# Ledger of designs, part 97: peptides against a protein of PDB entry 5EIB

Target 1, 366 residues: chain A of PDB entry 5EIB
Amino acid sequence: VDLEPGTMDSVRSGPFGQIFRPDNFVFGQSGAGNNWAKGHYTEGAELVDSVLDVVRKESESCDCLQGFQLTHSLGGGTGSGMGTLLISKIREEYPDRIMNTFSVMPSPKVSDTVVEPYNATLSVHQLVENTDETYCIDNEALYDICFRTLKLTTPTYGDLNHLVSATMSGVTTCLRFPGQLNADLRKLAVNMVPFPRLHFFMPGFAPLTSRGSQQYRALTVPELTQQMFDSKNMMAACDPRHGRYLTVAAIFRGRMSMKEVDEQMLNVQNKNSSYFVEWIPNNVKTAVCDIPPRGLKMSATFIGNSTAIQELFKRISEQFTAMFRRKAFLHWYTGEGMDEMEFTEAESNMNDLVSEYQQYQDATAD
Target 2, 366 residues: chain A of PDB entry 5EIB as posed
Amino acid sequence: VDLEPGTMDSVRSGPFGQIFRPDNFVFGQSGAGNNWAKGHYTEGAELVDSVLDVVRKESESCDCLQGFQLTHSLGGGTGSGMGTLLISKIREEYPDRIMNTFSVMPSPKVSDTVVEPYNATLSVHQLVENTDETYSIDNEALYDICFRTLKLTTPTYGDLNHLVSATMSGVTTCLRFPGQLNADLRKLAVNMVPFPRLHFFMPGFAPLTSRGSQQYRALTVPELTQQMFDSKNMMAACDPRHGRYLTVAAIFRGRMSMKEVDEQMLNVQNKNSSYFVEWIPNNVKTAVCDIPPRGLKMSATFIGNSTAIQELFKRISEQFTAMFRRKAFLHWYTGEGMDEMEFTEAESNMNDLVSEYQQYQDATAD

## One batch from the design tools (peptide; aimed at target 1 G337 M341)

Design b2_p30_1_s3 (made by RFdiffusion4, then SolubleMPNN; from b2_p30_1, 22 letters changed)
Fold by OpenDDE base, seed 2:
Structure b2_p30_1_s3 (fold): chain B 366 residues (1-366), chain A 30 residues (1-30)
Amino acid sequence: as target 1 above (366 residues)
Amino acid sequence: SKREEIEKKIEKKKKERKEELEKRLKEIAA
């Protein structure tokens, strides 16, 4: 789905265009112009019913519909505005189904679009209310990984998208292969989301290795485990050491000893015990899939529900507040039928979320 | 007005969130 035809045409004409049904390509003509309100109230609202018709058709073809997965950007108008409109409409029609998202967070290092803080804040407000699970993929973190870890002098969108693809493949491993822990979206939500509003995940992937170092690096279970818990391998721009893990899932892929995995997972938890809440028992889940990713002997994917994710929301909130106090570009949103108070509602909800994460971080069992 | 409706909605939701959070924090401390 896109509000611009060019993106959809590129996918259709691309190497994988034939994987998708032609009727499942739904697109507009006018674009969103990086405006959440165009995506949510005008251009996106004109297209949403056509998308819902496709969603219904595909849902009816499912033997057992678990839920929905949306991949979108929160910086742009289409992914943010229309994406959250779709989430709302799907939630209304399928209230008992899981809503999962891969939400790409904006970064000033990657995009110069000045209104990204508005689009992100308005989107986060919708995600807090209408999703069950949200993977936070932060362009800030992706850029830093490409630059610092992968030693890319000038990271491209292709480089960032490679990390996104690896992460998405990792976190969906348990859904795609039988006999795994968290084999369905609902079980994942039960294991990862102790509090309904605190459903924002920090993903991570290992190994991340520069081209120059790949030939000299052994892939071992201890190294994968260490890298997976390293803040530098997180796909969200948060330091886990500044918060506490509520829940963690680790997904190992490749031929390895389950015993060695369990030993290393216990060791890393014990070493980092101060970064876990003590009042959630058995809050770390481990899965092993014998099938490695393409081009790797083994990998580990991390899913963290950490109170440190508040750093991401604080960054967005600070940028939002600096613009909103100046009333910068508000007329672009209000002209599409938004009320200025919708910004205040969104800001308020995101600030409440930050406060909730902090209070759970500071909570102790007596 | 639409503004007053949104303000009332914000206040109501804030109250509900606070009450739920206080309940859950008490359950953790117990």
Scores: peptide ipSAE 0.370, ipTM 0.876, DockQ to the pose 0.824
OpenDDE base, seeds 1, 3, 4, 5: peptide ipSAE 0.350, 0.314, 0.270, 0.306; ipTM 0.867, 0.849, 0.807, 0.840

Design b2_p30_1_s4 (made by RFdiffusion4, then SolubleMPNN; from b2_p30_1, 13 letters changed)
Fold by OpenDDE base, seed 1:
Structure b2_p30_1_s4 (fold): chain B 366 residues (1-366), chain A 30 residues (1-30)
Amino acid sequence: as target 1 above (366 residues)
Amino acid sequence: KRAEEIRRRIAERRAERAAELAARLAAIAA
């Protein structure tokens, strides 16, 4: 789904364009122009019913509908505005199904789109209320991984999207292969979301290796485990050491010893015990899938629900506040029928979310 | 006043959503 037809043509012409049903391509003629309001109230609102018709049709064809997975960018207008509109509408129609998102967070290091903080804040407001699980994929973190870890001098969107795809593949492993931990979206929610509003995940992936060092790296369970818990490998731009993990899931892929995985997972938990809340019992879950990802002998995917994620929201909030105080570009949104109150509500809700994370960060077992 | 009203509405929505999700989680756990 996109408000720009050219994006759909690019997908169709791509190497995997044929895996999508032609009837499932829904697109507008006029893009959102990086305006959340255009995505949510005008251009997107005109297209949403057509998308919902496709969603209904596909849902009816499912033997067992668990829920929905949306991949979208929060910096743009379509992914942010129309994406959150779709989430709202789908939730209204399927209130008993899990809403999962892969939400790409904007970064000024990657994009010069000035209004991204507005789009992101307005989107986060919707995600807090209308999603059950949100993977926070931060373009800042992806850029830093590409530059620092992968040794890419000039990271491209292609490089970033490769990390996104690896992460998405990793976190969905348990959904795609039988007999795994978190084999469905509901089980994932139960294991990962102890508090309803605190459903924003910090994903990570291992191995991350530069092209120049790939040939020299032996992939071992200890190395995967260490890298997976390294702050530099988090795909959300926050330091887990500045917060506490509420819950963690680790998904290993490939032929490996379960015993070795369990030992390494225990070791890393013990080493990092100060970064876990002690009042949530059994808050680390581990899965092993014998099927490796394509091109790797083994991998590990990390899902963290950490109070450190507040750093990401604080960054967005600070950027938002700096613009909103000046009423910069606000007329672009109000001109689409938005009320300034919606900005204040979104800001307030995001700040409340930050405060909730901080509260649980400071909470002790007493 | 406006900020308080917004905070109130957010708190109400939060409570509703929290209750809804808690019910969902309970239903999943059952």
Scores: peptide ipSAE 0.019, ipTM 0.464, DockQ to the pose 0.124
OpenDDE base, seeds 2, 3, 4, 5: peptide ipSAE 0.017, 0.014, 0.022, 0.017; ipTM 0.456, 0.447, 0.432, 0.458; seeds 2, 4 fail the geometry check

Design b2_p30_2 (made by RFdiffusion4)
Pose (drawn by RFdiffusion4):
Structure b2_p30_2 (pose): chain A 366 residues (1-366), chain P 30 residues (1-30)
Amino acid sequence: as target 2 above (366 residues)
Amino acid sequence: SAIREENREETEEKEEEREAEEEEEEAEEE
């Protein structure tokens, strides 16, 4: 789905572009120009019922639908504006299904548009209310990993998407292969989301590799465990050691000692016990899958529900406030008939989300 | 577009309602 028609061509000319159902391409003529109001209201509303028809059709041909997963950026107009409209319409129509999103957060290091904080805040407001699980993929973190760790002086979207694709493969492994833990979206959600609004996850993986060089050695289980908890291996630009884990899901892929995995997972939990909330006993679940990802014999994927994610929302909120106080470009949004109060409503909800993460960060079992 | 004009009318109506509620609150305080 895109408001911009040129997106259809690039996907089709891609390696697996012909595999998609031709009828499932739903596109507009213009597209939003980084205007969330256009995406939602104006233009996305024009296009949205066509998308829902396709969604309804894919759903009726499902033996037992688990739910939906949406990939989109929060900084633009279509993936953000229309994407959250689609989520709201799907929530109305399929209220008992899990909604899961892979949402990419904007960063000034990657994109040169100052309205992106507007678009992201209006979107975060919708996701807080309407999604069950959201993987926070931070362009800030992706750029820093490429620039500082992978030593790519000029990271491209291809460089960033290599990190995203490795992460998405890792976090959906329990859904795609036989296993006991978090095997479906609802079970994963019940294990990861203690409070409905706090459903933004920090993904990480090890080893971090630059695409096309080179290899190995394969990591030891200790090396995998330590790297997957490392702040430098997170896809969100937050220091996990600045907050506390409410829940964690770890996924080890490849051939390895299950016993050694158990020992190392127990090791990181009790050496660093102060970083795991004490009022949620046994809050770290571990899954092993025998099939490694491509190019690797061993890998680990980390999924964290950490109070430290408030750093991500504080950064967006600060940029949003800096722009919104000067009312810059606000008429671009209200020109599409959007209420200015929706900006204030979204800002307040995001700041409320930050306060809630802090409340549980300081909470004690006493 | 028609959708844009509809949205503008709905926003104008909401602004008028918020103004009437503010005036009512001021009158009660008085």

Design b2_p30_2_s1 (made by RFdiffusion4, then SolubleMPNN; from b2_p30_2, 17 letters changed)
Fold by OpenDDE base, seed 2:
Structure b2_p30_2_s1 (fold): chain B 366 residues (1-366), chain A 30 residues (1-30)
Amino acid sequence: as target 1 above (366 residues)
Amino acid sequence: SKIREELLKKRKEKEKKRKEEEEKLRKLLE
């Protein structure tokens, strides 16, 4: 789905364009112009019914519908505005199904789009209310990984999208292979989301190695485990050492000893015990899949529910507040029918979410 | 648009229900 036809033509002509049904390509003509209000109330609202017809058709063809997965950006107008409209409409029609998202957070290091803080804040407000699970993929963190860890002098969208694809493949491993922990979206939600509003995850993937260092790096379970818990390896721009993990899932792939995995996972928890809450029992889950990812002997994927994710929301909130106090570009949104109150409500809900994470960070076991 | 008015109405109803559920959860954790 896109409000721009050129993006859909690129996907259709791409290496995998033939795996999608032609009738499942739904697109507009005018685009959203990086405006959440165009995506949510005007251009996107005109297209949403045609998308829902396709969603219904595909849902009826499922033997067992677990839920929905949306991949979208929060900085643009289509992914943010129309994406959250679609989530709201799907949640209304399928209230008992899991809503999962891969939400790409904007960064000034990657994009010059000035209104991204508005689009992100308005989107996060919808995600808090209408999703069960949200993977926070932060362009800030992806850029820093490409530059510092992968030693790419000029990171491209192709380099960032490679990290996103590896991470998405990792977190969906348990859904794609039988006999795994978190084998369905509902079990993942039960294991990862102790409090309904606190459903935002920081993902990570290992190994991440620069081309110049690949020949010198052994792939071992201890090295994968160490890198997976490193703050520099997180796909969200927050430091886990500034918060506490509510829940963690680790997904190992490849031929390895389950005993060695369990020993290394216990060691990393003990070494980092101050960064876990003590009042949630068995809050670390480990899965091992014998099938490695393509091109690697072994990998590990990290899913963290950490109170440190408030740093990501604080960054967006600070940028939002600085623009909103000046009413900068506000007329572009109000001209599409938005009220200034919707901005204040979205900001308030994000600040409440930050306060909730802080409350659970400061909570001690009695 | 009619879609906007319906969305705004549903948001207000959901937000009211959420606040009621959050108050129930707070009372269960105290």
Scores: peptide ipSAE 0.046, ipTM 0.566, DockQ to the pose 0.075
OpenDDE base, seeds 1, 3, 4, 5: peptide ipSAE 0.026, 0.013, 0.018, 0.022; ipTM 0.420, 0.404, 0.463, 0.392; seeds 3, 4 fail the geometry check

Design b2_p30_2_s2 (made by RFdiffusion4, then SolubleMPNN; from b2_p30_2, 15 letters changed)
Fold by OpenDDE base, seed 1:
Structure b2_p30_2_s2 (fold): chain B 366 residues (1-366), chain A 30 residues (1-30)
Amino acid sequence: as target 1 above (366 residues)
Amino acid sequence: SAIREELKAERAKRLEERRRKEELERLLEE
């Protein structure tokens, strides 16, 4: 789904364009112009029914519908505005199904789109209410990984999207292979989301290796475990050491010893015990899939529900507040039929979310 | 447009429902 035809043409002409049904390409003509309000109230609102018709058709064809997965950006107009409209409409029609998102967070390091803080804040407000699980994929973290870890001097969207794809493949491993931990979206939510509003995950992936170092790297379970918990491997721009893990899932892929995985996972938890809440028992889950990802002998994917994720929301909030106090570009949104009050409500809800994370960070077992 | 007004009304309703839920949760904790 897109409000721009050129994006759909790029997907269709791509190496995997044939995996999608032609009739499932729903697109507009005018785009959203990086305006959440165009995506949510105007251009997107005109297209949403056509998307819902396709969603219904595909849902009816499922033997067992678990839920929905949306991949979108929060900085743009289509992914943010229309994406959150679509989430809302799907949630209304399928209230008993899991809503999962891969939400790409904007960063000034990656994009020059000045209104991204508005689009992101307005989107987070919707995601708090209408999603059950949101993987926070932060363009800032992706850029920093590409630059610092992968040693790419000029990271491209292709490089960032490669990390996104690896992460998405990792976190969905349990859904795609039988007999795994979190084999369905509901079980993932039960294991990862102790509090309904606190459903924003920091994903991580290992190995992250520069092209020049690949030949010298031994892929071992201890190394994967260490890297998976390293803040430098997080796809969200927050430091887990500044917060506490509410819940964690680790997904290992490849031929490895389950015993060695369990030992290393226990060791890393013990070493980092101060970064876990003590009042959620058995809050770390581990899965091992014997099928490695393509081109790797083994990998590990991390899913963390951490109170440190508030750093991401604080960054967006600070940027939002700096713009909103000046009423910068508000006429672009109000001209599409938004009220200024919707900005204040979105800001308030995001600040409430930050406060909730802080409360649980400071909570003790007593 | 009629669609915009409908979406605004729907959003306003969800926000009110959230506020009511938060108020109820607060009252249950007291």
Scores: peptide ipSAE 0.037, ipTM 0.529, DockQ to the pose 0.105
OpenDDE base, seeds 2, 3, 4, 5: peptide ipSAE 0.013, 0.025, 0.020, 0.000; ipTM 0.284, 0.468, 0.454, 0.271; seeds 3, 4, 5 fail the geometry check

Design b2_p30_2_s3 (made by RFdiffusion4, then SolubleMPNN; from b2_p30_2, 13 letters changed)
Fold by OpenDDE base, seed 3:
Structure b2_p30_2_s3 (fold): chain B 366 residues (1-366), chain A 30 residues (1-30)
Amino acid sequence: as target 1 above (366 residues)
Amino acid sequence: SEIREENLKKRKEREEERRREEEEELEELL
């Protein structure tokens, strides 16, 4: 789904365009112009019913509908505005189904779109209320991984999207292969989300290796485990050392010893014990799939629910507040029929979420 | 669009309702 027809033509003409049903391509004629309110109240609102018709049709064709997965950007008007409208409408129609998102967070290091703080804040407000699980994929963290770890001098959106696709493939491994931990979206939510509003995850993927070093890298379970828990490997721009893990899941792929995985997972937990909450028992879950990803002998995917994710929301809130105090560009949103009060409500709810993460970070086992 | 015009109308109606509620609360305090 997109408000821009050119994006759909690029997907359709792409290497995998033929795997999608032609009737499942829903697109507008006019883009959102990086305006959340165009995505949510006007251009997206004109298109949402046609998307819901496709969602209903595909849902009726499922033998067992677990839930929905959305991939969207929070910086752009389509992904942010129309994406959150679609989440709201799907939640209204399917209240008992899991809503899972892969939400790409904007960064001033990657995009010059001045209104991204508004689009992100308004989106986070909707995600707090209408999602069960949100993977926070931060463009800043992706850029830093590409530059520092992958040794790409000029990271492209293609390089960032490669990390996103690897992560998505990793976290969905348990859903695609039978007999795994978190074999369904509801079981993932039960294991990962101890508090309903605190459903924002920092993902990570290993191995991350520069093209020049790939030929010299041995892939071992210890190296995957160490890289997966490294703060520099997180795909959200927060340091897990500044917070505490509420819950963690690790998904290993490839032919490896389950015993070696369990030993390395225990070792990394013991080494990082100060970065876990003590009052959530058995808060680290491990899965092993014997089927490696394409082109790798083995991989590990990390899912962390950490109170350090508040650093991401604080960054967005600071940028939002600096613009909103000046009433900068508000007329672009209010001119689409949005109320100025929705900005204040979204800011408040995001600040409340930050306060909730801080409260659970400071909580003891008493 | 017709949707934009409807949304702008609904926004104005909500703004006028809030203003009336604030005026009524102020009159009750006086």
Scores: peptide ipSAE 0.253, ipTM 0.741, DockQ to the pose 0.875
OpenDDE base, seeds 1, 2, 4, 5: peptide ipSAE 0.029, 0.000, 0.075, 0.088; ipTM 0.503, 0.308, 0.624, 0.616

Design b2_p30_2_s4 (made by RFdiffusion4, then SolubleMPNN; from b2_p30_2, 14 letters changed)
Fold by OpenDDE base, seed 2:
Structure b2_p30_2_s4 (fold): chain B 366 residues (1-366), chain A 30 residues (1-30)
Amino acid sequence: as target 1 above (366 residues)
Amino acid sequence: SAIREKYLAERAKRLEEREAEELERLLEEL
């Protein structure tokens, strides 16, 4: 789905365009112009029913519909505005199904789009209310990984998207291969989400490999375990050491010893026990899939529900507040039918979420 | 702690909801 035809034509003409049904390409003509309100109330609202018709048809063709997975950006108008409209409409029609998202967070290091803080704040407000699971993919973290870890002098969107695809492949491993822990979306939610609003995840991946560079180094289970808990391997720009883990899932891929994995996972938890909440028993889950990712002998994918995610929301909130106090570009949103109250409600809900994470961070077992 | 009790109650609710859905699916397959 896109509000611009050119993106859809690029996907259709691309190397994987034939894997999608032609009728499942739904697109607009006018675009959102990086405006959440155009995505949510005008251009996106004109297209949403056509998308819902396709969603219904594909849902009826499922033998067992678990839920929905959306991949979108929060900085642009289409991914943010129309994406959150679509989430709301799907939630209204399928209230008993899991809503999962891969939400790409904007960064001033990657994009110069001045209104990204508005689009992100308005989107986060919708995600808090209408999603069950959200993987936070932070463009700042992706850029820092490419530049600092992968030593790319000028990171490209192709380099960032390679990290996103590796992460998405990692976190969906248990859904795609039978007999795994968290083999369905609802079981993942039960294990990862302690309270409904606390559903924002920090994904991480090891080993980090650049596009076209094969790491010839054989990684060990101890090295994978250490790397997946390193803040430098997180796809969200938060330091887990500034918070506490509520829940963790670790997904190992490749031929390895379950015993060695369990020993290393116990060792890393014991070494980092101060960075876990004490009031959630058995809050680390481990899975092993014998099938490695393409081009690797083994990998580890991390899913963290950490109170450190508040650093991401604080960054967005600070940028939002600096613009909103000046009423900068506000007329572009109000001209599409938005009220200023929707901005203050979205800011308030995001600040409440930050306060909730802090409260659960500071809570004791006593 | 009150927070641990709240967590256990919320988890129990979600587990019951999941078991109910699995039962409904098994009944639809019969």
Scores: peptide ipSAE 0.500, ipTM 0.866, DockQ to the pose 0.012
OpenDDE base, seeds 1, 3, 4, 5: peptide ipSAE 0.481, 0.467, 0.483, 0.466; ipTM 0.860, 0.855, 0.861, 0.856

Design b2_p30_3 (made by RFdiffusion4)
Amino acid sequence: AAAAAAAAARAAQKAAHAARRAELKAEREA
Pose (drawn by RFdiffusion4):
Structure b2_p30_3 (pose): chain A 366 residues (1-366), chain P 30 residues (1-30)
Amino acid sequence: as target 2 above (366 residues)
Amino acid sequence: XXXXXXXXXRAAQKAAHAARRAELKAEREA
């Protein structure tokens, strides 16, 4: 789905472009120009019922639908504006299904548009209310990993998407292969989301590799365990050691000692016990899958529900406030008939989300 | 009482913006 028609061509000319159902391409003529109001109200509303028809069709041909997963950026107009409209319409029509999103956060280091904080805040407001699980993929973190760790002086979207694709493969492994833990979206959500609004996850993986060089050696289980908890391996630009984990899901892929995995996971939990909330006993669940990802014999994937993610929302909120105080470009949004109060409503909801993460960060079992 | 009045006023304002969006759609079609 895109309001921009040119997106259809690039996907089709891609390696697996022909495998998609031709009828499932739903596109507009213009597209939103980084205007969330255009995406949602204006233009997305024009296009959205066509998308829902296709969604309804895919759903009726499902033996037992688990739910939906949406990939989109929060900084633009279409993936952000229309994407959250689609989520709201799907929530109305399929209220008992899990909604899961892979949402990429904007960063000034990657994109040169100052309205992106507007678009992201209006979107975060929708996701807080309407999604069950959201993987926070931070362009800030992706750029820093490419620039500082992978030493790519000029990171491209291809460089960033290599990190995203490795992460998405890792976090959906328990859904795609036989296993006991978090095997479906609802079971994953019940294990990861203690409070409905706090459903923004920090993904990480190890080893971090630049695409096309080179290899190995394969990591030891200790090396995997330590790297997948490292702040430098997170896809969200937050220091996990600045907050506390409410829940964690770890996924080890490849051939390895299950015993050694158990020992190392127990090791990181009790050496660093102060970083795991004490009022959620046994809050770290571990899954092993025998099939490694491409190019690797061993890998680990980390999914964290950490109070430190408030740093991500504080950064967006600060940029949003800096722009919104001066009312810059606000008429671009209200020109599509959007209420200015929706900006204030979204800002307040995001700041409320930050306070809630802090409340549980300081909470004690006493 | 004041909270109820403020909620009603806020609902009326959201309806006015919805009507304005309908008008803008009509203008685009024309």

Design b2_p30_3_s1 (made by RFdiffusion4, then SolubleMPNN; from b2_p30_3, 24 letters changed)
Fold by OpenDDE base, seed 4:
Structure b2_p30_3_s1 (fold): chain B 366 residues (1-366), chain A 30 residues (1-30)
Amino acid sequence: as target 1 above (366 residues)
Amino acid sequence: EELEKLREELERRREEAERRRERLREERRA
């Protein structure tokens, strides 16, 4: 789905374009112009019914519908505005199904779009209420990984999208291969989301592989385990050491000893015990899939529900507040039919979320 | 026991925040 045809044509003409049914390409002509309100109230609202018709058709064809997975950007008007409208409409029609998202967080390091903090804040407000689980894929973190870790002097969207693809492949491993931990979206939510509003995940991946790099093909289980818990491997720009893990899932891929994995996972938990909440028993889950990712002998994917994710929301909130206090660009949004009060509501809800994370971070078992 | 009280307080605050948001939505629709 897109409000611009050119993106859809690129997907259709791509090496995997034939995987998608032609009738499942729904697109507009006008775009959202990086405006959440255009995506949510005008251009996106005109297209949403056509998308819902496709969603219904595909849902009816499922033998067992678990839920929905959306991949979208929170910086642009289509992914943010129309994406959250679509989530809301799907949630209304399918209230008992899991809503899962891969939400790409904006960064000034990656995009010069000045209104991204508005689009992100308005989107996060919707995601808090209407999703069950959200993978936070932060362009800030992706850029920093590309630049600092992968030593790419000028990271491209292609480089960032490579990390996104590796992460998405990693976190969906258990859904794609039988007999794994979190084999369905509902089990994932039960294991990862102890509190309904606190459903924002920090993903991580090891080894971090650049395009054309074979350097990490020789990693061991101890090295994978150590790298997976390293803040530098997190796809969200927050330091886990500044918070506490509510829940963790670790997904190992490749031929390895389950015993060695369990030993290393126990060791890393013991070394980092101060960064876990003590009042959620058995809050670390581990899976091993014998099938490695393409081009690697082994990998580890991390899913963390951490109170440190508040750093990401604080960054967005600070950027939002700095613009909103000046009433910068508000007329572009209000002119599309939204109320200024929705900005204040979204800001308030995101600040409440940050406060909730902080309170659980400070909570001790007594 | 302290953790349970904190969870109850957090739930109360969440409900208050939800009621506040709902009031703002009602005011916008009026």
Scores: peptide ipSAE 0.027, ipTM 0.554, DockQ to the pose 0.042
OpenDDE base, seeds 1, 2, 3, 5: peptide ipSAE 0.018, 0.017, 0.020, 0.015; ipTM 0.459, 0.475, 0.506, 0.426; seeds 1, 5 fail the geometry check

